# Peptides against a protein of PDB entry 6IDX: the designs that were tried, part 206

Target 1, 380 residues: chain A of PDB entry 6IDX
Amino acid sequence: KELAKLSADVTFATEFINMDGIIVLTRLVESGTKLLSHYSEMLAFTLTAFLELMDHGIVSWDMVSITFIKQIAGYVSQPMVDVSILQRSLAILESMVLNSQSLYQKIAEEITVGQLISHLQVSNQEIQTYAIALINALFLKAPEDKRQDMANAFAQKHLRSIILNHVIRGNRPIKTEMAHQLYVLQVLTFNLLEERMMTKMDPNDQAQRDIIFELRRIAFDAESDPSNAPGSGTEKRKAMYTKDYKMLGFTNHINPAMDFTQTPPGMLALDNMLYLAKVHQDTYIRIVLENSSREDKHECPFGRSAIELTKMLCEILQVGELPNEGRNDYHPMFFTHDRAFEELFGICIQLLNKTWKEMRATAEDFNKVMQVVREQITRA

## One batch from the design tools (peptide; made by RFdiffusion4, then SolubleMPNN)

Design b2_p21_4_s2 (from b2_p21_4, 13 letters changed)
Fold by OpenDDE base, seed 3:
Structure b2_p21_4_s2 (fold): chain B 380 residues (1-380), chain A 21 residues (1-21)
Amino acid sequence: as target 1 above (380 residues)
Amino acid sequence: SLSEKRFAKLRKLQEKVAKER
């Protein structure tokens, strides 16, 4: 206890480290010897002293042994661990993950997000906060190839639902630190959209062009068997598609692929449109057909609107921004659905279409409509 | 609290790591 207090002093810490005192603390953890009187209290103070000493940045986190990592991971993975040990163990793991890529790799092998979910199902908000903080640390240190796996783990209805039901909808006020960790988790989740947001459509990629064609098919040929897709591109067929792409409200109705070459929002807009068309087909068809049947210049250009709305949502949600230590603002709605961004897009595109009608807008009013919609979204 | 001080340190570290990424 005294050591844990003194370890906060840099002069004491320097001298203690020079005396190999930190090595003694690590060996106490490594031994796992539960036979000592007051073991849990002693261990809690040992872990506190270790954290305070390491926080001076004098010793590299890479000094820790694999046995030490396994013991700390064991305290997180074992049921019925003392709360004080669990809290410190989570904090140590988070620090190890954040400070060292080599420690991240070792910890990612020992601990699963599934094990951390159990620490979200508790009444202790501090434990919940450390659990989310460790998830955030693992997400931050994940190599690019594993970020999608972390995304998928977050998109797992279970983690999301547990955070929503046990953290966000808990019968207690969310403390500033929990709000910060939820913010960080949200930022890291939105940053997964950055790749698609910055991906330009290749107009020569047939698979990407087939998605645009599928949007056309769903809107206008929903009753036609896909097997009867009429044969090769006669000039009449190109002219027909140009008309259909105009009715879909693309800016480049001759080659809609060109509308997705702008980044942001790039391919993310096409992803949103395809999601809407497949998951909310009736809503998509309604929005498209209501505007395609008009000849009064009050048509809401769906394609253009979808692209600019996707860009606007990326701006509002600050997609690609780094986590800031001072921010605590998170959106609970993003924990309600696995495809929450695409669902938000689907709500906002309906709002845009409604606002366009209410304003009796024309193509000249497009920017005004978008500004009104921005204000509506940011107030909600 | 000890935890509040710890969380403040962790937030700073998290931001640092995010910037180094």
Scores: peptide ipSAE 0.500, ipTM 0.944, DockQ to the pose 0.856
Fold by OpenDDE base, seed 1:
Structure b2_p21_4_s2 (fold): chain B 380 residues (1-380), chain A 21 residues (1-21)
Amino acid sequence: as target 1 above (380 residues)
Amino acid sequence: SLSEKRFAKLRKLQEKVAKER
């Protein structure tokens, strides 16, 4: 206890580290010997002292043994552990993950998100906060090739539902630290959209053009088998498609692929449009056909609106921004659905279409409509 | 609290690690 208190002092820490004191603390953890009187209290103070000593940055985190990592991971994976030990063990794991890529690799092999989920189902908000913080640390240290897989694992309906039900909708007010960790998790999740947001469409890529053609097919030929899409459009078909792309509200009616060359929102806008068309087909068809049948210049250009709305949502959600230590603003709605961004797009595009009608807007009013819609989204 | 101080350190470290990416 006294050691744990004194370990916060840099002078004491330096002297204690020079006496190999930190090695003694690591060996106490590694031994796992439960035979000592007051073992749990002693271990809790040992882990506190270890954390406070390591926080001075005098000793590299890479000094810890695999046995030490396994013991700490064991305290997190065991169902019946003292809360004080669990808190410190989660904090140690988070620190190890954040400070060392080599320790991240070892910890990522020993600990699953599924094990951390159990610590979200408790009434102790500090335990919940450390569990989410460790998830965030694992996400932050994941290599780029595994970020999407980890995000998909973090994006598991189970984790989101547990966060929603046990943290956000819990019987206790959310503290600032929990709100911050939820914010960080949300930022890291939205940053996966950055790649698509910054991906320009290649107007020469046939596979990407086929997605635009599929949007046309779903809107206008909903009963037609996609297999009958004739690759060689006759000049009459090209002229028909130009009309259809105008009715879809693309800016470039001849080559709608050009509308997706702007980054942001790049291909992310096309992903949102395709999601809407496939998952919310009736809503998509209704929006497109209602505007395509108008001859009064009050048509809402769906394609242009979808692109600019996607860009606006990226700006509102700060897609591509790094997590800021001072922020704690998270959106509970993003824990309600697996494709929460695309679902938000689907809600917002309906709001945009409604607002366009209410304003009796024309193409000249486009920016004014977008401003009103932005205010509506940011107040919701 | 000890936890509040710890969380404050962790927030700073998370931001640092995010910037190093």
Scores: peptide ipSAE 0.505, ipTM 0.945, DockQ to the pose 0.827
Fold by OpenDDE base, seed 5:
Structure b2_p21_4_s2 (fold): chain B 380 residues (1-380), chain A 21 residues (1-21)
Amino acid sequence: as target 1 above (380 residues)
Amino acid sequence: SLSEKRFAKLRKLQEKVAKER
């Protein structure tokens, strides 16, 4: 206890480290000897002293043994560990992950996000905060190829649902630290959209063209009686598609693929449109057909609106921005659905379409409508 | 609390690590 208190002092820490004191603490953890009376209390103080000593930055985190890592990971993975030990063990793991890529690799082999979910189901908000902080650390240190796997683990209904139900909708006020860790998790999750946001459509990619064609099919062929299959001419088909793409509200009616070559929002806009068309088909068809049947110049161009709305949402959500130490603003909505960005897009495109009608907007009012919609989204 | 001071350090470290990406 006294050692843990003194370890916060840099002068004491320096002298204690010079006496190999930190090595003694690591060996106490490595021994795993539960046979001592008051082992849990002693271990909690040992872990506190270790953390306080390491926080001075005098000793590299790479000094820790694999046995030490396994012991600490064991305290996090075991269901019947003292709360004080668990809290310190989570903090140690987070610090190890953040400070060392080599330790990250070892820890990522010993612990899973699934094991950390159990620590979110507790009433102790500090444990919940350290568990999310460790998830964030693992996400931050994950190589690019594994970031999508971490995202998929977050998108796993279980982690998201547990955070929503046990943290966000908990009976306790969210502390600033938890709010920050939720913010970081959200930022890291949104940064996975950056790749799609910065991906230009390849006009030569047939699969991407087929998505645009599928948007047309869902909007216009779903209600068309099979009798109006227009005749055999390739030119008439091209002219028909150009009309359909105009009714869909694309800027380039001849080659809608060109509308997705601008980054941001690139392919992310097309992903949102396709999600809306497939998951919320009735809403999509209603929005498209309601505007496609208008001859009064008050048609809301769906394609253009969807692209600019996707770009606006990326700006509002700061997609591609790095986590900031001072921020604690998180959106609870992003924990409500697995595809929360696409669902938000689906809500916002309906809001845009409504606002367009209420304003009696024309194509010249497009930027004004977008400004009003931005204000509505940012106030919600 | 000891935890608050630690979380403040961890925030800085998270931001640093994010910038090093």
Scores: peptide ipSAE 0.496, ipTM 0.943, DockQ to the pose 0.852
Fold by OpenDDE base, seed 2:
Structure b2_p21_4_s2 (fold): chain B 380 residues (1-380), chain A 21 residues (1-21)
Amino acid sequence: as target 1 above (380 residues)
Amino acid sequence: SLSEKRFAKLRKLQEKVAKER
């Protein structure tokens, strides 16, 4: 206990480290000797002293043994561990993950996100915070190939739903530290959107062109009388598509693929449009047809609007920004659905279409409509 | 609390690691 208190002092820490004091503490953890009276209390103070000593940055985290790592991981993965030991063990693991790539690799083999989920289902907010912090640490240190897996694991209904139900919708106020860790988790999740946001469409990629064609098909072929004989020459078909792409509100009616070559929002806009068209087909068709049947120059250009809205949402949500120490603002909506960004887009595109009608906007009013919509989104 | 001080250190470390990524 006194050691744990004194370990916060840099002078004491320096002297204690010079006397190999950290090695003694690590050996106490490694021994696992439950034979001592008050073992749990002693261990909690030992782990506190270890953390405080290591926080001075005098000793490398790589000094810890595999046995030490396994003991600490054991305290996190085993049931019925003392709360005080669990808190310190989570904090140690987080620190090990963040400070060392070699320790990250070892810890990522010993601990699963599934084991950390159990620590979110508790009444102790500090344990919940350390559990999310450790998830964030694992996400931060994950190699690029595993980042998608971590994101997929977050998209897995279980982690997201538990955070939503046990943390966000808990019967207690969220402390600033928890809010910060939720913010960090959200920022790390948005990095997946950044890749798509910065991906240019290749106008020569047939698969990407087929998505644009699918948007056209969903909007217009459902109403096309089967009497449009397959025999209209390739030129008439091209002319028909140009008309359809104009009705869809693309800027480039001849080659809509060109509208997705600008980054941001690149392919992310196309992903949002396709999601809307497939998942919310009735809403998509309604928005397109309401504007395609107008001859009054009050048509809302859906394609252009979808692209600019996607860009605006990326700006509002700060997609691609790094986690900031001082921020604690998170959006609970992103924990409600696995495709929450696309769902937000679907809500916002309806808001845009409504606002366009209410303003009796023309193509000249486009930027003014977008500004009004931005203000509406940022106030919600 | 000890936890508050710890979380403040962890936030700084997370930001540092994020910048190094």
Scores: peptide ipSAE 0.501, ipTM 0.944, DockQ to the pose 0.866

Design b2_p21_4_s3 (from b2_p21_4, 11 letters changed)
Fold by OpenDDE base, seed 1:
Structure b2_p21_4_s3 (fold): chain B 380 residues (1-380), chain A 21 residues (1-21)
Amino acid sequence: as target 1 above (380 residues)
Amino acid sequence: SLFERRSARQRKLQEQVAKER
């Protein structure tokens, strides 16, 4: 207990480290010797002293043994661990992951995000905060090939639902530190959209062109069986598609693929349009057909609007920006749905279409409408 | 608390790790 208190002092820490004191603390953890009276209390103070000493940045985190890592991971993965030990173990794992890629690799083998879910279901907000902080650390240190797996783990209805119900909608006010960790998690999740945002459509990729054709089919041929694969479209069919792409509000109605070659928002705009068309088909068809039947020059160009709205949402949500130490602004809405960005797009495209009508806008007013919509979204 | 003392440092470390990525 006194050691844990004194370890917060840099002068004491320096002298204790020079005496190999950290090595002694690590060996106490490694031994796992439960035979001592008050073992849990002693261990909690040992872990406190270790954290306070290591937090001075005098000793490299790489000094820890694999046995130490396994013991700490064991305190996080085992049920019925003392809360004081659990809290310190989560904090140690967070620090190990953040400070060392080698330690990250070892820890990622010993623990899963799924095991951390149980620590989100508790009433202790500090435990919840450290659990999210550890998830964030694992996400930050994950190699490129595993980032999507971390995304998928977050998108899992279970983790998201637990964060929403036990953290965000918990019976306690969200503290600033929890708000920051939720912000970081959100930023890291939005950065997964960056790949699609920066992906240019290849106008020669038939599979990507088939998505644009599917948008046309859903809007105009909703009653026709998908069994009519676009066979070798006669010139008449190509001319018909050009008219339909104009009615869809693409800028390049001859080759709509060209509208998705600009990054941002690249393919992310097409993903949003396809999501709207498949998941909110009635809303999509209504927006497209309502504007396609207008001859009064007050038609809202859906395709152009969807692209520019996707770009605007990326700008508003700061997609591709790094986590900032001073920010704590998170959007609870992004924890309500696994496809929360696409759902936000679906809400905002309806708002855009409404605003366009209210303004009696023409194609010349496009930028003015987008500015009004931006102000509406940022005030909501 | 230990929690409060670490918070500001851990935020900086998260930001740094994000910049190094």
Scores: peptide ipSAE 0.536, ipTM 0.954, DockQ to the pose 0.858
Fold by OpenDDE base, seed 5:
Structure b2_p21_4_s3 (fold): chain B 380 residues (1-380), chain A 21 residues (1-21)
Amino acid sequence: as target 1 above (380 residues)
Amino acid sequence: SLFERRSARQRKLQEQVAKER
């Protein structure tokens, strides 16, 4: 207890470290010997002293043994561990992950996001905060190939739902530190959209072209009785497709793939359109058909609107920006759905279509409509 | 608290680690 208090002082820390005192603390953790009287209290103070000492930045985190890592990970994976030990263990793991790629690799093998989810279901907001902080650390240190796995783990209905229900909708006010960790988690989640946002459509990729064909099929062939004979020649089909792409509101009616070559929003716009068409088919068909049947020059071009809206949402949500130490603003809505960005797009495209109608807009008013929609989204 | 003292440093470290990505 006294050591833990004194370890906050840099002068004491320097002297204690010079006496190999930190090595003694690590060995106490490594021993795992529950035979000591007051072991839990002693361990909590040991971990406190260790954190305070390491936080002076005098000793590299790489000094810790694999046995130490396993013991700390063990305290996080065991459900019956004292709250004080758990808090410090989460903080130690966070620091190890953030300070060392080699420690990240070892910790990522010992701890699953599923184990950390259990620590979000508790009433202790500090434990919840450090659990999210450790998830953020793992996400930050994850190699690019594993970032998608972390994304999938976040998209796992459990983490999002638990954060929503136990943290955001909890009976306690969210402290500034929790708000910051939720902000960081949100930023890291949005950065997964960056790849798709910066991916240009390849006009030669048949699979990507097939998505555009599927958008057309869902919009226009869903009501067509299968009896329309296959006999219209390839040129009539091309002319039909050009008409359909015009009705879909693409800028390039001949080759809609060209509308997705601009980055941002690149392929992310196509992903949003496809999601809307498959998951909210009735909404998609309604939006497209309401505008495709208009001969009054007040048609809202769905394709163009979807692309520019996707770009706008990326700008509003700051997709690709790094987490800032001073920010604590997070959007609770992004914890309501696993595909929250696509769902937001689906809400906003309906808002855009409504706003377009209310303004009695034409194609010349497009930028003005987008500005009004931006203001509506940013105020919500 | 220990946790309160660490908060500002951990935030800076997270931002730094994010910049090093």
Scores: peptide ipSAE 0.530, ipTM 0.953, DockQ to the pose 0.824
Fold by OpenDDE base, seed 4:
Structure b2_p21_4_s3 (fold): chain B 380 residues (1-380), chain A 21 residues (1-21)
Amino acid sequence: as target 1 above (380 residues)
Amino acid sequence: SLFERRSARQRKLQEQVAKER
């Protein structure tokens, strides 16, 4: 107890470290000697002293043994561990992951996100906070190839729903630290959109062109009787598609692929359009056909609007921004759905279409409509 | 408390790790 208190002092810490004191503490944890009276209290103070000493940054986290890591991970994996030990163990794991890539690799083998989810299903907000902090640490240290797996683990309906129901919708005020960890988790989740946001469409990629063609098909072929004989010459087909792409509101109605070569929002806009067309087909068709039938210059150009709205949403949500130490603002709505960004796009494109009508806008008013829509989204 | 002192340090560390990524 006294050691744990004194370990907060840098002078004491320096002297104690010079006496190999940290090594003694690590060995106490490694020994797992449950036979001592007041073992849990002693262990809690040992872990406190260890954290305080290591937090001075005098000793590398890489000094810890694999046995120590396994023992700490064991405290997190045990269902009936003392809350004081659990909290300190989560904090130690967070620090190990953040400070060392080699420790991250070892910890990622010993701990699953599923085990951390169990620590979110508790009434203790401090435990929940450190569970999310450890998830954030694992997400931050994950190699690029595993970031999508972490995203998929977050998109696994379970983690987000548990956070929503047990943390965000909990019967208690969210403390500033929990709000910060939720913010960090959200930032890391939005950064997964950055790759698509910065991906240029290749106009020569047939698979990408087929997506644009699918948007046309969903909008216009869903009502067309199969009686349009395949025999209309290739030129008449090209001319027909140019008309369809104009009705879809692409800027380049001859080659809509060119509209997706600008980054941001690149391919992310096409992903949003395709999601809307497939998941909210009735909404998509309604928006497109309502504007495609207008010859009064008050048509809302869907393709252009979808691209600029995607870009605007990326700006509003600060996609690609790094987590800031001072921020604690998070959007609870992003925990409500697996495809929350695309769902937000689907809401906002309807808002844009409505606002365009209300303003009796023309193509010249486009930027003004976008400004009004931005104000509406940021006030909501 | 230990955890109050850690909060500010961990936030800085998270930001630093994100910058190094």
Scores: peptide ipSAE 0.552, ipTM 0.958, DockQ to the pose 0.855
Fold by OpenDDE base, seed 3:
Structure b2_p21_4_s3 (fold): chain B 380 residues (1-380), chain A 21 residues (1-21)
Amino acid sequence: as target 1 above (380 residues)
Amino acid sequence: SLFERRSARQRKLQEQVAKER
């Protein structure tokens, strides 16, 4: 207890470290000697002293043994651990992950996101905070190939649902630290969209062109048996598609793929359009057909609008920005759905279409409509 | 608390790690 208090002092810490004091503390953890009276209290103070000492930055985190890592991970994975030990163990793991790629690799083998989920279901907001902080640390240190796996683990309806129900909708006010960790988690989640946002469509990629064709099919042929596609010559078919792509509101009616070559929003706009068309088909068809039947120059160009809206949403949500230490603003809505960005797009595209009608906009008013929609989204 | 004192440091470290990513 006294050691834990004194370890906050840099002078004491320096002297204690010079006497190999940290090594002694690590060995106490490694020994796992549960037979001592007041073991849990002693261990909690040992871990406190260890954290305070390591927080001076005098000793590298790489000094810890595999046995130490396994013991700390063991305290996080065990169902019935003292809250004080658990809290310190989560904090140690977070610090280990953040400070060392080597330690990250070892910890990622010992700890699963599933084990951390159990610590989100507790009433202790500090435990919840450090569980999310450790998830964030693991996400930050994950190699590029594993970032998608971490994304998928976050997209696991279970983690999202637990954060929503036990943290955000919990019976306790969200503290500033929890709000920050939720913000960081959200930023890291939005950064997964960056790849798609910066991916240019290849106009020659048939698979990508087939997505655009599927958008046309869903809008105009949804009730038609694909077998009744008129076997009319390739030129009539191309001319028909050019008309359909104009009705869809693409800027390039001949080759709509060219509209997705601009980054941002690149392929992310196409992903949003396809999601809308597949998941919210009635809404998609309604928006397209309401505008495709207009001859009054008040048609809302869906394709162009979807692209510019996707870009706008990326700007508003700061997609691709790094976590900032001072921010604690998170959007609870993004914890309500696994495809929350695409759902937001689906809400906002309806808002855009409504606003376009209310303004009696023409193609010349496009930028004005987008400005009004931006203001509406940012005030909501 | 220990954890309150560490919060500001951990936030900075997270930001730094994010920049190094």
Scores: peptide ipSAE 0.533, ipTM 0.953, DockQ to the pose 0.838; fails the geometry check

